Peptides against a protein of PDB entry 4ASU. Designs and how they scored, part 223

Target 1, 270 residues: chain A of PDB entry 4ASU
Amino acid sequence: ATLKDITRRLKSIKNIQKITKSMKMVAAAKYARAERELKPARVYGVGSLALYEKADIKTPEDKKKHLIIGVSSDRGLCGAIHSSVAKQMKSEAANLAAAGKEVKIIGVGDKIRSILHRTHSDQFLVTFKEVGRRPPTFGDASVIALELLNSGYEFDEGSIIFNRFRSVISYKTEEKPIFSLDTISSAESMSIYDDIDADVLRNYQEYSLANIIYYSLKESTTSEQSARMTAMDNASKNASEMIDKLTLTFNRTRQAVITKELIEIISGAA
Target 2, 83 residues: chain B of PDB entry 4ASU
Amino acid sequence: FTFASPTQVFFNSANVRQVDVPTQTGAFGILAAHVPTLQVLRPGLVVVHAEDGTTSKYFVSSGSVTVNADSSVQLLAEEAVTL

## One batch from the design tools (peptide; made by RFdiffusion4, then SolubleMPNN)

Design b2_p22_7_s4 (from b2_p22_7, 10 letters changed)
Fold by OpenDDE base, seed 4:
Structure b2_p22_7_s4 (fold): chain B 270 residues (1-270), chain C 83 residues (1-83), chain A 22 residues (1-22)
Amino acid sequence: as target 1 above (270 residues)
Amino acid sequence: as target 2 above (83 residues)
Amino acid sequence: SAVVPGPPATPEQLAAIAAALA
């Protein structure tokens, strides 16, 4: 490689390193905020899921319509955040299909669509874009919930798949159940609950869906920012190592060029 | 008893004596061993009666309340503020 | 950060070059 080539490469990598370092700092700031906001969101979301856990709501086997909601974002450069969700979505879809279920998919975030569109295009109901630029709000979750409810797809049960935050270095892709109004209304385990007005139950379910989506978004966001921070840190370190290697190569090549020039001068060869 | 909004937690698995909640069907008090029920919140006052006799008041907007068979209660408000 | 060129050839390196030409 010529000195010119090495210099160009060094410049390029240094620029990349500056970008990745900057992105790391941005991700770190967003992570810190996301983690703070996740604390109440988790209590809120887990509280909403408590009914399903305690009531042990089961979907009858004859019910065949299943909705998979994958939660991620539009933003890349966050390691395996999107691929992990997509992988679990694929696995779940395949398992459900093998069980004779009809599967439809909703993607929260454009990255889900980007990964699954080729293989699952016919199963997609809707993809929500513009996710991840700003921290998700309950309003955002409500919009998603409303659009889902208005989609016209009458699912029996569903799965919301998202990355649960564990620590700054760890997340886990998890699945939580979503039930239709009909499934909840018909569940035998719900018999212990006092006579619930149909309108009340409908409204309750709407809130429940919004709550779960909100919770999932908060978990996903925290996981994503943490993963991005780590990814950018790794990229910066890798760039640093490459810069060091190229710098050594540059120095060696420069010496060789100087030596060659000196030889040419001494030998009278110009 | 859990009482939270999306952005704030007021009670997390706490033991309380009574919780008064505003629902679309009317306000009611949740005591120990209350019958399992699901309700939707209407804008109004939540009053939490602690075991020590202290009373806390909150304004809530929309949301839900769940009373389970195990006497656990989840009060989830879209918005809630301490009064 | 600007790429810093390597140091100039040392007298020993020049001597080695001269010897090689010689």
Scores: peptide ipSAE 0.017, ipTM 0.812, DockQ to the pose 0.004
Fold by OpenDDE base, seed 3:
Structure b2_p22_7_s4 (fold): chain B 270 residues (1-270), chain C 83 residues (1-83), chain A 22 residues (1-22)
Amino acid sequence: as target 1 above (270 residues)
Amino acid sequence: as target 2 above (83 residues)
Amino acid sequence: SAVVPGPPATPEQLAAIAAALA
């Protein structure tokens, strides 16, 4: 490589490093906010899931329609955040298909569709875009819930797959159950609950769905920002190492050129 | 007893004496060993009676309340404010 | 909040970043 080529590469990598450092700072700020907002969201979301755990709601085996909701965002450069969700979605879809169930997929965030479009395009119902630019609100979750309920797909049960935040350096892809109104209303375990009006139950389920989606979005966002912060830090370090290597190469090449020129001068071959 | 909104937690697995909730089917008080039920909140006042005799009042907009067989209660409001 | 630095990006990751930023 010529000195000119090395210089061009150095300039390019230095520019990338500047960008990654900036992105790290932005991600750090977003992470701090996301973590604060996750605390109440977790209590709220886990509270909503408590019914399903305590009532031990089970879907009959003869019910075949299953919905998978993958939660991520539109934005890249966050390590394995999107691929982890997609991987679990693929695994779940394959397991359900093997069990003879019909599987449909909803992607929250464009990255899910980007990863799964080629292999699972026929299973996609809808993809929600413009996710990740702003912190998710309960209103956003409600919109997603409403769209799902109005989609016309009559699922029996479903799974929402998202990255649960553990720490600044750790997340875990998790799955939470989603049940249709029909599944809840027909569950034997619900018999212990006092006479519940059908309209009340419907409204309750709408809130439950929105609550779970909101919770998943908050977990996902916190995990994503943390992962992006880490990824950008790593990128900056790798860029630094590459700059050092290229600088050494540049210096060596420059010395070689100088030496060659000196030899030409001394030998009179110029 | 858990009482939370999407943005704020008021009670998290707390022991309380009684919770009065406004529901679409009517206001009712949740005491120990209340029958399991599901209700949807209407805009109104939530009153929490603590074991020490203190009473706290909250305004809620909408949401849900769950009373489970194990006496656990989840009050989840879309919006809630302390009064 | 202590930002824990992640592992350094690989050359492939840097290339992906460059492509994403182009």
Scores: peptide ipSAE 0.022, ipTM 0.843, DockQ to the pose 0.013; fails the geometry check
Fold by OpenDDE base, seed 5:
Structure b2_p22_7_s4 (fold): chain B 270 residues (1-270), chain C 83 residues (1-83), chain A 22 residues (1-22)
Amino acid sequence: as target 1 above (270 residues)
Amino acid sequence: as target 2 above (83 residues)
Amino acid sequence: SAVVPGPPATPEQLAAIAAALA
């Protein structure tokens, strides 16, 4: 490589490093906000899931329609955030298919679609785009919930798959159950609850779905921003190391050129 | 007793004496060992009666309330404000 | 300190970043 080539590469990598550092800072700010907003969201979401856990809602085995909701975002450069969700979605879909279930998929965020479109295109009902630019709101979750409920797909049960935030350095892909209104209404375990009006139960379920989606979005966002921050930090460090290596190469090459020129002068071979 | 909105937690697994909630079917008080039920909130006043005798008031927009067999209660409001 | 977003990355820069992250 010529000195010119090395210089060009150095300049390029330095520029990349500046970008990654900037992106790290942006991700850090978004993470800080997401983490703050996750605290109440977790209480809220876990509270909504409490019914399903306590009532031990079971779906009859003869029910065949299963919905998988994968929660991610549109934005890359966040490590294994998207692939982790997609991997679990694939696994779940395969297991359900092996059990004779009909599986449909909803992707929250375009990255899920990007990963799964080749192998699972026929199973996709809808993909929600424009996820990840702004922090998710309850309104966003409500829109997703409403669209799901209005999709015309009469699922019996479902799974929502998302990355749960553990720490700045750790997330875990988790699955939570989603039940249809019919499944909840027919569940034997619900007999302990007083006679519930059908309209009330419908509305309750709509809130429950929105709540769970909201919770999953908040967990996902926090995990994503943390992962992006880490990824950008790693990229910045890698760039720094490369700059150091190239600088050494530059210096060595420069010395070699000088030496060659001196030899040519001394030898008269020029 | 858990009372939260998407953005704020008011009570988290707290022990309270009574919670009055506005539901679509009417307002009712949740006391200890209340029968399990599911209700949807209507816009209105939530009143929490603490064990120490203090009373706090909240306005809620919509949401749900769950009373479980284990006496746990989840009051989840879309929007809630302290009054 | 208000985090100021950096200038938009060019497609080439993004590709390079992606490669560096791989």
Scores: peptide ipSAE 0.020, ipTM 0.827, DockQ to the pose 0.013
Fold by OpenDDE base, seed 1:
Structure b2_p22_7_s4 (fold): chain B 270 residues (1-270), chain C 83 residues (1-83), chain A 22 residues (1-22)
Amino acid sequence: as target 1 above (270 residues)
Amino acid sequence: as target 2 above (83 residues)
Amino acid sequence: SAVVPGPPATPEQLAAIAAALA
């Protein structure tokens, strides 16, 4: 490589490093906000799931319709955030299919569809786009919940798959159950609950769905911003290492050129 | 007793004496060993009676309340404000 | 198991980032 080539590459990598550093800062700011907003959201979401955990609601084996909701975003450059969710969705879908279940998929965020379109296009009910540009609101979750409930697909049970935030350097892809109104109403464990009006139960289930979706979005967002921050930091560090390496190469090459020129002058071959 | 909105936590696994909640079927008080039930909130007043005798009042919008067999209670409001 | 951020971006990944941000 000529000195000019090395210089061009150095300039390019330095520019990339500048961009990745800037993106890191933006991600850091978004992460800080997301983490603050996750605290109450987690209490809220976990509270919503308490019934299902405590009542040990189970879906009868004869029920065949299963819904998988994958939660991520539209935005890239965040490490394994999307692929981890997609991987678990694929695994779950395969297991359910092997068990003779009908599986339908909802993608929250365009990246899920992007990954699964080739292999699972026929199973998609809907994909929600415009996710990840701004922090998710409860209103957003309510819209998703309403769309699902009004989709006409009468699932028996479902799974919502998302990345749960653990720390700035750690997240875990998790699954939470979604139950249909019929499944909840018919569960033996629900018999201990006082006489509940059918309309009340329906409304309750609607809130529950919105709540868990909201929770999943907040967990996903926090995980994503953290992962992006880390990814951009890693990119910046790698760029720095490359700059150092290329700078050394540049210096060596320059010295070689100078030496060659000097030898030519001394030898009279100039 | 857990009382939260999507954006704010008021009580997190706290011990309280009584919680009065506004539901679509009517307002009721949740005391110790209340029968398990599920209700949907209507806009109205939530009153939390602490064990020390302190009373806190909140206005809530829609949401849900769950009383479990283990006496745990989850009050989840879409919106809630302290009064 | 917890998912940990991956290793530093490769030169190819950096190029992809540049392209995506252009």
Scores: peptide ipSAE 0.023, ipTM 0.840, DockQ to the pose 0.013

Design b2_p22_8_s1 (from b2_p22_8, 8 letters changed)
Fold by OpenDDE base, seed 2:
Structure b2_p22_8_s1 (fold): chain B 270 residues (1-270), chain C 83 residues (1-83), chain A 22 residues (1-22)
Amino acid sequence: as target 1 above (270 residues)
Amino acid sequence: as target 2 above (83 residues)
Amino acid sequence: ELEELLERAEERYKLLQKFLEA
């Protein structure tokens, strides 16, 4: 490589480092906000899931329609955030198919579609785009919930898959159940709730779905921003190391060129 | 008793004496031995009676309330404000 | 404004990453 080539590379890497540092700062700010907003969202979301955990709702084996909702975003440069969700979605879809279930997939965030479209295109119902630019709101979750309910796909049960935030350096891909109105209304474990009006139950389920989606979005967002911050930090460090290496190479090459020129002068060959 | 909105937690696994909630079918009070039920909230007043005798009032827009067999209660409002 | 900057930064980063991998 010529001195010119090395210089060009150095300049490029320095620019990358500037960009990654800036992105880290942005991610850090978004992370801080997301973490604050996750606290109440977690209580809210976990509260919404309490019924399903306590009632131990079981779907009859003869029911075959299963919905998988993968939650991530449209934005890259966040490590394994998207691939982790997609991997678990694939695993779940395969397991369900092996059990004789019909599986349909919804992607929240374009990255899910990007990863799974080739292998699971026929199973996709809808992909929600424009996720991740702004913090998710309950309104956003409600819109998603409504679209799901109006999709025409009458699932019996489902799974929402998302990254749960653990710490600034850790997330875990998790799955939470979602149930159709019919499944809940027919569940034996719900017999203690028999006097519930059908309209009330329908509305309740709409809220529950929105609640769970909102919760998943908040967990996902926090995990993503944290992961992005880490990724950008790593990128910045890698860039720094490359700069150091290239600088050494540049210096060595420069010395070699100088030495060559000196030899040519001394030998009288120039 | 858990009472939260998407953005704020008012009660988290707290012990309360009674919670009055506005539902679409009417207002009702949730006591410690209330039967399991699911309800949907209408806009209105939530009144929480604490064990120490204090009463707190909240306005809620919509949401759900769950009373479980284990006497746990989840009041989840879309929007809620302290009054 | 910050979001726009981030988007531009991401685009630049992707371009640069491709360049570094080449």
Scores: peptide ipSAE 0.026, ipTM 0.828, DockQ to the pose 0.014
Fold by OpenDDE base, seed 1:
Structure b2_p22_8_s1 (fold): chain B 270 residues (1-270), chain C 83 residues (1-83), chain A 22 residues (1-22)
Amino acid sequence: as target 1 above (270 residues)
Amino acid sequence: as target 2 above (83 residues)
Amino acid sequence: ELEELLERAEERYKLLQKFLEA
């Protein structure tokens, strides 16, 4: 490579490093906010799930309709955030199909559809786009819940799949159950709850669904921003290493050129 | 006893004497060892009676309250503010 | 190896530019 070629490459990589560093800072700011907002959201969301965990609601085996909700975003450059969710969705869908269940899919964020559209397009009910630019609100979750309930798909049970935040360097893809009103109302374990009318239970179920979706969005957002920060940091480090290598090559090449020129001058060939 | 909104936690696994909640059928008092129940909240006043005798008041919008068999209580409001 | 790294870096750069412009 000529000195000119090396110089051009060096300039390009330095620019990449500048951009990745800037993106790291942006991701860090978004992460800090997301983590702060996740604290109350987690208490709220876990509280909403408490009934289903404590009541041990089970879906009868003869019930066949299952809904999978995958939660991610529209934004890339965040490592394995989207692929992890998609992988678990695929696994769950395959397991359910093998068990003779009917599976439908809802994607929160366009990246889920982008990954699964070729293999699972017929199973998609709806994809919610424009996710990830702004922090998710309870209003956003309520809209998603409402759309799901109004979709006309009468699922018996479902799974919401999302990345749970563990630490700045760790997330885990997890699944939480969602249940239809009919499944909740027919559960034997619900008999201990005194004098619940059908309207109350319906309202409760709808509110609970919104709560769980909100919780999943907050976990997902925090995980995503953290992962993006890490990805940009890694990219910056890789760029730095490449700059160092190219700089060494440049220096060696420059010395070789100088040596050649000196020899030509001394020999009278210049 | 857990009392939270999406953006704020007021009580997290706390021990309280009594919680009064606004339900569609009227005010409902939750005492220690109350029977399991589910209710939805109407906009109104929540009153938390602590074991030390102190009383805290909150305004809540819509939401839910759950009393479980293990006597755990989850009060979840879409919006809540301290009064 | 260095050339492969450069190509990968350039691809990432292009993706980043698109991301920043969007």
Scores: peptide ipSAE 0.008, ipTM 0.811, DockQ to the pose 0.011
Fold by OpenDDE base, seed 4:
Structure b2_p22_8_s1 (fold): chain B 270 residues (1-270), chain C 83 residues (1-83), chain A 22 residues (1-22)
Amino acid sequence: as target 1 above (270 residues)
Amino acid sequence: as target 2 above (83 residues)
Amino acid sequence: ELEELLERAEERYKLLQKFLEA
């Protein structure tokens, strides 16, 4: 490599480092916001899941339709955020298929579809795009919930798979259940609840679904921003190391060139 | 007793004396040993009576309320504001 | 090895640029 080539590469990597540093800062800001907004969202979402946990709602074995909702985003450069969700989705889909269940998939964020398109294209009902540019709102969750309910797929049970935020350096891919109105209404464990009007229960379920989706989006977003921050930090460090290596190479090459030139001058061959 | 909106938590696993909620089927009071039930909120007034005698009032737009067998209550409003 | 790293870095850079422009 010529000095010119090395210089060009150095410049390129320095620019990369600037970009990765900038992205780190942006991710950090988004993370800070996401984490703040996650606190109430978690209380809200966990509260919505409380019924299912306490009632221990079970889907009868004869019920075969299962919906998997994978929650991520459209944006990359966040480590294993998308692949972890996709991996869990694949595992769940395989397990359900082995159990004789019909599986359909909804992807929240285009990355899910990108990963699963080759192997699971026939199972996809819908993919929601334009996820991750702005913090998710309850309105967004409601739109997703509504679309799901209007999809025409009459699932019996479902799984929402998302990355739960643990800390700035840790997330865990988790699954939470979603249930159809029929499954909830027919669950034996629900018998302890007073006679609930069918319309009330329907509305309740709609809220529940929106709530859970909202919660999952907030967890996912926080996890993603944290992971991106880490990824960009690592990229910046890697760039720094590469700059150092190239600088050494540059210096060695420069010395060699100078030595050659000096020899040529001394030998009269210049 | 948990009372939250997507963006704000008002009560988190708190002990309260009574919660009055506006539901589509009518307003009712939730006491400590209320029977398990599920309800949907209508726009209206939520009144929380704390054990210390303090009464807090909130306006809610919509949402759900769950009373579980273990006396836990989840009041989840889409929008809620303190009055 | 360094050339491979550089190529990877350049690819990553291009991806990053696209990301920033998005």
Scores: peptide ipSAE 0.008, ipTM 0.821, DockQ to the pose 0.011
Fold by OpenDDE base, seed 3:
Structure b2_p22_8_s1 (fold): chain B 270 residues (1-270), chain C 83 residues (1-83), chain A 22 residues (1-22)
Amino acid sequence: as target 1 above (270 residues)
Amino acid sequence: as target 2 above (83 residues)
Amino acid sequence: ELEELLERAEERYKLLQKFLEA
């Protein structure tokens, strides 16, 4: 490689490092906000899931319609955030199919569709795009919930799959249950609850769905921003190492060129 | 007793004497060992009665309330403010 | 402002990555 080639490469890597540092800073700011907003969202979301855990709602085996909601975003450069969700979605879909269930999929964020399009295109009901540019709101969750309920797909039970935030360096892909109104209303375990008006139960279920979706979005966003921050930090470190290596190569090559020139001068003078 | 909105937590697994909630069918008082039930909120006042006799008031918009068999209560409002 | 910065950074990163791989 010529000195010119090495110099050009050094310049390019330095520019990349500047970009990755800037992206890290942006991700850090978004992460800080997301983490703050996740605290109340967890209490809210876990509270909504409490009924399903305590009532031990079971879906009859003869009911076959299952819905999988995968939660991620449209944005890349965040490590394994999207692939982790997609992997669990695939596993769940395969297990359900093996059990004789009908499976339909909803993707929150375009990245889920991008990963699963080849293998699961026929199972997709809808994909929500434009996710991840702005922090998710309860309004956003409500829109998703409404779209699901109006999709015409009469699922019996479902699963929402998302990345739960653990720490700035750790997330875990998790699954939470979703139940249809019919499944809840017919569950034997619900008999202990006093005479609940059908309209009340319907409204309750709509709120529950929106609540769980909102919670999942907040967990996903926090996980994504932390992962992006880590990815950009790693990229910056890798760039730094490459700069060091190329600098050494540059110095060696320069010495060789100088030596060659000196030899030529000496040989021409003799 | 848990009371939260998407953006704010008011109570998290707290022990309270009584909670009055606004429901579509009217005011609903949740006492200790209340029978399990599900309700939806209407816009109105929530009053939390603490064991020490103090009361706190909140305005809520929409949402849900759950009373479980284990006496746990989840009050989840879309919007809520302290009064 | 932060969103605009992120978008510009992502575009530039992709361009530079292609250049380095090439």
Scores: peptide ipSAE 0.017, ipTM 0.820, DockQ to the pose 0.014

